# Designs tried in a protein design run: peptides against a protein of PDB entry 6RO1. Part 101

Target 1, 216 residues: chain A of PDB entry 6RO1
Amino acid sequence: LGKEIEEYIHKPKYCLPFLQPGRLVKVKNEGDDFGWGVVVNFSKKSNVKPNSGELDPLYVVEVLLRCSKESLKNSATEAAKPAKPDEKGEMQVVPVLVHLLSAISSVRLYIPKDLRPVDNRQSVLKSIQEVQKRFPDGIPLLDPIDDMGIQDQGLKKVIQKVEAFEHRMYSHPLHNDPNLETVYTLCEKKAQIAIDIKSAKRELKKARTVLQMDEL

## One batch from the design tools (peptide; made by RFdiffusion4, then SolubleMPNN)

Design b2_p20_5_s2 (from b2_p20_5, 9 letters changed)
Fold by OpenDDE base, seed 5:
Structure b2_p20_5_s2 (fold): chain B 216 residues (1-216), chain A 20 residues (1-20)
Amino acid sequence: as target 1 above (216 residues)
Amino acid sequence: SEEEKKRLEEALSRLIIVKP
């Protein structure tokens, strides 16, 4: 279900309008999970399909990601790798194919104009960590329907299945299975996350309304 | 305090432009 939603949101048709500088995005490449990074820019690249000769445009997003220092030493020959859990890592601007975006946040950060200095890049990591601290349950996602305006009936059916599954999980008092408490605590955390995201979106919408009122 | 919440919201608003 969550993975099926991912298959819609990473499509250029839907996500490109939301890839503004400072947008928080989650990047995964095969077995490599970079976690949350920040969009710097995106570009369209001309590509030719090897089998048909047809033009297949590639969309590349430059994302500021926390990378392993070991992978950066070999950056001339090797792709950037995510920082190890115990590693400090280094923030680098990495070109990422748009289909490797596993999540898009409703959060957009202010980023330094010049990301060439290491200190400016590392300041963005501090900002990501501060956002993560403020959202202990997880960084808020863009709503595919309400925020992204995706009208695809396949996605609507997936969302309805997720909502129906969530509703069934909450409507069944899982009173009797201790393993279900762990799954339920994770799902209640995830729903409390969704509620806290909805609440935080409402508070941010209120705060935006207040800021728009203070700028008037 | 409510004032700290407001300052935090203002600081968040400067750091976090939630533009859908």
Scores: peptide ipSAE 0.027, ipTM 0.591, DockQ to the pose 0.141; fails the geometry check
Fold by OpenDDE base, seed 1:
Structure b2_p20_5_s2 (fold): chain B 216 residues (1-216), chain A 20 residues (1-20)
Amino acid sequence: as target 1 above (216 residues)
Amino acid sequence: SEEEKKRLEEALSRLIIVKP
C-alpha cells in the first residue's frame, strides 16, 4: 500500500507542480536513506534514448540533504552518502532524480537566498529538526488525491481499501484475532498520526495567523 | 519557557504550510 502510493507520487506528471523551493521532500536511493531534505530548484534535462532517438526527459531536483562529511571529501567522483545517525553531517545541495523522492510534504520552509555559506545550509537542518519535533508522528504528507489532484483509478482504489480497512478496524475493536492486533497497532499508530498531523496543522495555521497579525 | 516560545516563533516564521 505505502509503496504503491509512492509509485504515483514520484512521477513527474504529478509531483513537479509541488517541487517549489523550500518544499520538504524525503529522498531514498536504494539502501541510502537521506531522510527529509528541502527542495532548492528543479531542472528538466533533455535525454535522448540511444536506441529509439526518442526524447526521454530526465527531471533533476536539487535537494538540500544531510550528507556524511566523508562522502564530501571523495565527492569529486562519488555520489553523496547520507549522514550516519550519530553523525552531525553537513547539509549539501545534491542533484536528485525525481523518481528517488519517496515522500513530499505539505510543508514548505523559507530557505536562505545564498546557500554557499555552511551556516546558511545548517540553519535549514535546524528548521527541519524543528518541524520534526512539532510532528512527532511524522512530517505531514501531501494528499495524493486532495492535494496533488491524482485522478488515477488504481490509486483511488488503493486509498478506498485503506479507508475501508481503517473504518472496519475502528468499528470492530473486539475481535481477538492475533493478526488483527499487529494490524490494529499499525493502523492506530497511523490514525493517531493522522489526527496529530491534522491538529498540528491547525495549530501551525493558528500560530502563523497570529504571527502575521503581530507583524501588521 | 519564553526562550522555547521564541525558538518556536522563529521556527514558525520559517514554516509555510502550503495548502494546495
Scores: peptide ipSAE 0.029, ipTM 0.646, DockQ to the pose 0.150
Fold by OpenDDE base, seed 4:
Structure b2_p20_5_s2 (fold): chain B 216 residues (1-216), chain A 20 residues (1-20)
Amino acid sequence: as target 1 above (216 residues)
Amino acid sequence: SEEEKKRLEEALSRLIIVKP
C-alpha cells in the first residue's frame, strides 16, 4: 500500500510543482536509502532514447543529502552513497532522478543561498534533525489528494483501502496472532503518527502565522 | 529558557509548512 502510493507521487506530472527549494524529500536508490534530504533545485534534461528517437525528458532534482565521506572522494566518477547509520556523514548536493523520490514532505525549509561552504550544508542537516525531533512519529507527508491534487482513481482506491484497513484495524479486536500484532502495532504506530503529525502541523502553522505577523 | 525559546522560534521560522 505505501509502495503503491509512492508509484504515484514520484511521477513528474504530480511531484514537480512541489519540488521547490527547501522541500523535504526522501531519496532511495535501489538498496541505498539516503533518508530525508532537501530539494535545492530541479532541471529537465532532454534525453533522446537511442532506439526510438523519442524525446524522453529526464527530470533531475538536486537534493542535499547526507552522504558517506568515502563516496565524496570519488564523486567525479562514482555515485554518492548514503551515510552509514553510525556515520556523521556530510551533506552534499546530489543529482537525483525524480522517480527515486520515495516521499515528499509537507515541510519546506529555508536553505542558505550559498551551499558551497560545508558549514552551510551541515546547517541544513541540523534543520532536518530538528524537524525529525518535532515529528517523532515521522516527518509529515504531502497528502497526495488534498495537497498534491492527484485525481487518479487508482490512487483514490489505494487510499480508500488504507482507510478501510485502518478502520478495520480499529474495529476488529486484535486477535492474538503475533504476526498480526506486529502489523497492527506498525499500523497503530502509523495511525498515531498521523494524529501527531496533524497536531504538529497545527502547531507549526500557528508558529508560522506568528512569524508571518512579525514580517508584517 | 528565553534562549531556548528563541532558538525554537528560529528553528520554526525555518520550517515552512507549504500547503499548496
Scores: peptide ipSAE 0.031, ipTM 0.613, DockQ to the pose 0.157
Fold by OpenDDE base, seed 2:
Structure b2_p20_5_s2 (fold): chain B 216 residues (1-216), chain A 20 residues (1-20)
Amino acid sequence: as target 1 above (216 residues)
Amino acid sequence: SEEEKKRLEEALSRLIIVKP
């Protein structure tokens, strides 16, 4: 279910309109979880499929990610590795294939115009960490239907199954279904998306109110 | 602390929830 939703949201036809500079995105490449990063830019590259001659456009998003300093010392051709949890790491602009986006947030940050200075990149990490502190249950995601406008009936069915399961779960808390954890994580993610968007809208409203109060 | 409040405010000013 979570993976099925990811298969829709990472499709260029759906996600590209939401890959604006400053958008929070989660990047995962196989075993490498970079966590939350910030979109800097995206580009469409023409790729020619070697076997069919068909133009299969590759979409590359430049994402500011927390990288291991050790991985950056290795040759310019090696893929950056995520910072270890206990490592300070360094924020780097990493070219990422769009299908490696595991999540897209409703949150967009202001980013420095020049990301060449390390301090400017590290300032974005501080902003991400502050967002994470504000959302202890997780950074709010874009709703695939309501926010992203995905009309796919397959996705709607997945979401309906998730909602129906959530409703059953809240109605019957005692069912230890072993698939519960995966569906719970998805249901919690979606319910948490809705709650977090609502919470985020409230906190943004409070933040605007606080900023208005400090101008008094 | 006042410094934490200021950092919070600065971080809030950079936080935009892009409504679709």
Scores: peptide ipSAE 0.028, ipTM 0.636, DockQ to the pose 0.152

Design b2_p20_5_s3 (from b2_p20_5, 11 letters changed)
Fold by OpenDDE base, seed 5:
Structure b2_p20_5_s3 (fold): chain B 216 residues (1-216), chain A 20 residues (1-20)
Amino acid sequence: as target 1 above (216 residues)
Amino acid sequence: SEAEEKHLEEAKSKFIDVYP
């Protein structure tokens, strides 16, 4: 259910108005969870669909993300990787395809005008960590309906199912059934795998398109 | 939809060149 919402919110037609500088966003790329980062900017790239010759614009958002220092040393040949849990990491501006945004926060941060100095980038990490301390239950999300104004009936049906599910989960005395958590974890894992396969197929198709653009 | 196109055009105006 949460992932079905994600499939709506990361669509350019819905999320682009909310990708202002300083917006907190969560970034996931395949198996790589970068966690929360900060939008710096976004751009539209002209793209041609390889199979139809149709124009399919790619939207790239520059996000300040906590990256592994190991991946940054190889940045000429390797994509940035998320910092390991025990690693300090380094904040880097990473170009991210908009469909890799897994969440968009209601929170916006002030960001330094110049992000070239390492200290300015690392100051933003301190600001993210301060926001995380203020929101122990998690960083608040934009509401897809009330904040983002998404009128899609498919999304409304998903939200209604989530609300009805949450209401049933909280109203049912079975919320303490350890078997229910196992079934939900399995359903989430299955939904995750199905989405990861669909995402990986889309990313493989897009990565082939991006690689074709870098070879031209 | 026309509303989605309008939001997209408004969003396009928010593109900032961050790198001088």
Scores: peptide ipSAE 0.018, ipTM 0.563, DockQ to the pose 0.063; fails the geometry check
Fold by OpenDDE base, seed 4:
Structure b2_p20_5_s3 (fold): chain B 216 residues (1-216), chain A 20 residues (1-20)
Amino acid sequence: as target 1 above (216 residues)
Amino acid sequence: SEAEEKHLEEAKSKFIDVYP
């Protein structure tokens, strides 16, 4: 269900209007979780499908992400890799396909006008970390229905199932069923999205505040 | 919706077309 919601929100038709400079987004590429980054810009790349000759436009978003220092040494030839948990890393502008956005925040940051200096890029990491401190339950997400305006009935059914599951979880004391852990790992992503939607709805007035770096 | 299409068109107008 969390993955099912993700499959809607990362579609260009839904997310592109929300990919403004300074928007917080979470990036995940297969096994590589970059965590939270900041949108710098986006572009449309013309792609021709090799088998059909059909124009399939690729949407690329440049995201300021925390990358490993090892991946930066070879950045001209190798794809950037996420910083290890214990690594400081370095903030780098990384071109990311829009479908690799695993989450979109209601939070938008002011970014430095010049991201060429390392110090300016690292200042954005400090701002992300400050936002994370302000939101101990996690950075608030855009509501797919109320904020993103997604009208898809499949998504509405998914959300209703998540809400009904949450309501059942709060109404029934969870007996320690070990099969709940596998449901919980699938539902932790679901519950995190639903908790993030509920926390985002409660904090939406605060999170729509364009956080100026000078007020942080 | 017409609003989604309008927002998408406004977003598309900001695209930098990168030709291969």
Scores: peptide ipSAE 0.014, ipTM 0.499, DockQ to the pose 0.042
Fold by OpenDDE base, seed 2:
Structure b2_p20_5_s3 (fold): chain B 216 residues (1-216), chain A 20 residues (1-20)
Amino acid sequence: as target 1 above (216 residues)
Amino acid sequence: SEAEEKHLEEAKSKFIDVYP
């Protein structure tokens, strides 16, 4: 289900309008999880499919990511590796294919104009960490339907299945408690609180929370 | 610095999954 949603959101036709400089995104490449990074820019590269001669445009997003210092010592042609959890790492601008974006946040940061200085790049990491502290349940994601405007019926069905599954998970503990009424009111309150949290997160999202680094 | 600029340009050349 989560992966099925990712397959929609990382499509260029949906995500490109939201890849503005400062947008928080997650990058994952196979076994390499970079976690949250910040969009610097994106570009369209012409790719010619070798078998069809068809122009299949590649979209490359430059993302400021926390990278292992060891991977930076490798040749300029080698892919950057994520910093280990115990490693300080270094924030680097890494070119990423758009399909490697596993998540897109509603949050957008102000980024330094010059990212050449290490201190400017590391300041962005501090801002990401501060955003993570403000959102202990995780950085808020763009809503694929309400925020991204995806009209695909397949995605709507996936979301409906997720919502139905979440509703069932919240209803399942109810079947074993003899105080069914109190637990139904608590689960209706939790479902309503989840809807109200979704609504409050949606209102907090409508307030385009452009977090200024200076207010952090 | 020139060294930081060079490092940034080198980092920008390190594509993740550039060749499908």
Scores: peptide ipSAE 0.013, ipTM 0.412, DockQ to the pose 0.024; fails the geometry check
Fold by OpenDDE base, seed 3:
Structure b2_p20_5_s3 (fold): chain B 216 residues (1-216), chain A 20 residues (1-20)
Amino acid sequence: as target 1 above (216 residues)
Amino acid sequence: SEAEEKHLEEAKSKFIDVYP
């Protein structure tokens, strides 16, 4: 279900209008989870071979991602790798195919104009970490219907199935789990989180505010 | 939809074309 929603969101026709500089996005490439990064820019790769009809354009997003130190050494020959949880890593601008975006946040950060200095790139990591502290229940996602305006009936059916599954998880008493109260508290927390995320999304949508680093 | 196509074309106009 979550993966089925991702298959809609990462489509260029839906996500491109939301890939503004400073947008928080989550990047995953197969087994490599980079976590949350920041959009720097995007480009269209045109496969205009002079004799082949217009091939569907590939879209590349430049995303500031936390990379391993090994990625710095092998940057000419190897794909960037995510920093390990226990390593500091380094923030690097990585070209990412749009279909590798696993999530898009409602949050948009101010980014330094010059990302050539390491300190400027690392300052963005501090801002991401501060956003994560402000949202202990997870960075708020764009709503595919309410925020992204996706009218696809297939997506609406997927969301209805997710909502019905969530409702069933809430309505099925785990009659035999002695932690039922803990599950209900987690479910109420998750529901309150969903409300707080929806409220925070509405406030962020109303504010149209690029979160400046100084306001975090 | 025509609105989706318009939004896509407006988005496309902001792209830098990268030629291999």
Scores: peptide ipSAE 0.014, ipTM 0.482, DockQ to the pose 0.047

Design b2_p20_5_s4 (from b2_p20_5, 11 letters changed)
Fold by OpenDDE base, seed 4:
Structure b2_p20_5_s4 (fold): chain B 216 residues (1-216), chain A 20 residues (1-20)
Amino acid sequence: as target 1 above (216 residues)
Amino acid sequence: SAALEEHLKKALSRFIEVKP
């Protein structure tokens, strides 16, 4: 179920309007989970498939990601790797294919204009960590329907199934099926995501109210 | 407290909810 939502949100058709500079995004490449990073820019690359002549446009987003220091030494030849959990890491601008975005936050950060200095990049990590501290349940996600405007009936059915499952989980704790643990971990992650979206929309509404009071 | 609001404002000013 979480993966099914991801399959919609990472599509360029839906996510590109939300890939503004400063947008928090989660990046996952196969086994490599970079966690939360910040969008710097995106570009459309013309990719001509050599065998079909079909123009399959590749969308590349430049994301500030916490990378391992080891991967940065070889950055000219090797793909950046995520910082280990126990590693401080270093924030680096990494070109990421848009389909590798596993989540998009409603949160947008102010980023330094010049990201060449390491200190400016590391200041963004401090900002991400401050967001994470403010959202202990998780960084708020964009609502795929309400915020992203995705009208796909498949997604609506997935969300309805999640909501119905959450409602059933709250009304009937199905304790007994071991195959439920995988569904439960996916649904707890979704329930947590929905709670986090609701709590985060509330905190963001408070934040926006504070910001709008300065523009008046 | 105005100081707490200003500190919250300054801390929250880093976080714009860009609703689309």
Scores: peptide ipSAE 0.033, ipTM 0.622, DockQ to the pose 0.152; fails the geometry check
Fold by OpenDDE base, seed 3:
Structure b2_p20_5_s4 (fold): chain B 216 residues (1-216), chain A 20 residues (1-20)
Amino acid sequence: as target 1 above (216 residues)
Amino acid sequence: SAALEEHLKKALSRFIEVKP
């Protein structure tokens, strides 16, 4: 189910409008999970299909990712590798094919204008970590239907199956696990934190709009 | 506290939720 949704959202037709600078995206290349990174830019590359001569455009997104320091030394010959769990790593701008985006967040960061200094790149990692701290159940995703506007009937059927599965999972009394109330209270607290973050973002947007109006 | 609210505002100023 999650993989079936991924097959829709990583299509250029659907995801390109949401690949603005600062967008949080999750990058996975086969066995290499980079986790959450930040979109810097995207580009359309002209590609010609070798057999038909038809133009098949490739979409490359530049993503600021946490890379291993070892892979950066070999960057001339080897693909960037994700930082090991216990490694600090280094934030690097990596060109990524759009189909390697495993998730797209509703969250967009403010990024430094100049990402050449290591400190500016590492400041973005601190911002990602702060977002992760604010969302202990995971960084919020764009809704494929409500946020991304995907009208595909196949996707709607997948989502209906997910919702029906979730409804069954929630309507089946998980056995009297005394932790269930704790999990529900945690889920409610987390939902409340998400609402409070959304409210605080709306207030901050209003306050910033007011500040921008006072600076005009 | 006002300090926590200001810290929250500063932390939240680094990111926005962009819904279409």
Scores: peptide ipSAE 0.044, ipTM 0.644, DockQ to the pose 0.151
Fold by OpenDDE base, seed 1:
Structure b2_p20_5_s4 (fold): chain B 216 residues (1-216), chain A 20 residues (1-20)
Amino acid sequence: as target 1 above (216 residues)
Amino acid sequence: SAALEEHLKKALSRFIEVKP
């Protein structure tokens, strides 16, 4: 189901209008999961199929991605690799074929105008991490029907099956089990408490920063 | 909840434009 939706959203005819600067996108190349990056720009490249002479335009999106520092040293000849989970990595502008976009977010970031300085690129990583902290259940996706306007009947049938499955899951007699409601309510309460703690820490940090500015 | 998403959208709007 999720993979079937991906097969629609990465098509240039649907996604190009949403590849504006600052758009959050998820990039995956085979075994290499870069996770969430930020669109810088896109370009259309003319490609000629060698066997048919047909013009098959390639769409390349430049994406700020968290790359391994090791891959960047070899980047003169090799494709950038994703940063290891425990690695800080470095944000780099990587040219990505549009079909390698596995997700597109409704979220757009403000990006620095000059991305040549490392600090400007790393500031974008901090912004992505702040978005991820604010959306504990995942970064919000563009709706393929409501946001992207995809009219494909195959996709509509997939979405209807997902909605029907979700409705059956939520209407299942086990959701009337006080234990399941308790688990969901505890998960929601834990998520809300985590948000409230983050909000309170942020307001406390603002108040401290204001107090420190008034003491200077 | 939609209200939480909207609140998060507003709180993020200083750094993040949640626009389609």
Scores: peptide ipSAE 0.112, ipTM 0.714, DockQ to the pose 0.101
Fold by OpenDDE base, seed 2:
Structure b2_p20_5_s4 (fold): chain B 216 residues (1-216), chain A 20 residues (1-20)
Amino acid sequence: as target 1 above (216 residues)
Amino acid sequence: SAALEEHLKKALSRFIEVKP
């Protein structure tokens, strides 16, 4: 289901209008999950299919991604590696093929005009982390139907299956499966822990924003 | 939820625009 939705949203005909500078996007290349990055720009590259001579345009998005220190600056996604969880990493502009976008957010950031200084790039990471802090359940996604305007009947059927599954999951009385009660108490504890982490992070941010306002 | 997006729009107004 999630992968089936991804197969629609990463198509250039649907996603290109939403790849504006500052758009949050998630990038995944095979086993390498870069997580959330920020669109800098996109370009259309002429590609000639070797077998048909047909022009198959490649779309490349420059995305500011958190890379390992070993990653080359401005390297292709194939050469770039994501920062390890405990690694500081560095925000780098990475050319990404559009089909490597695993998610597109409704969120757009204001980005520095000059991303050449490392401090300007790292400031964007701070902004992403602040968005993530505000969305403990995940950064909000563009709705593929309502926001992206995708009219594909295949996608509509996938969404309807997801909604019907969610509706069934919420409408099934939690009471009949003791394992479901443990999973739901774990999910509810996880949701409550996520809410409590969200509230504590909101209070810590109010306190830090007040502290940063007192330091300015 | 729309309420969360609106709260975020207010709280992130300096750095983040939630626009489709």
Scores: peptide ipSAE 0.071, ipTM 0.705, DockQ to the pose 0.105

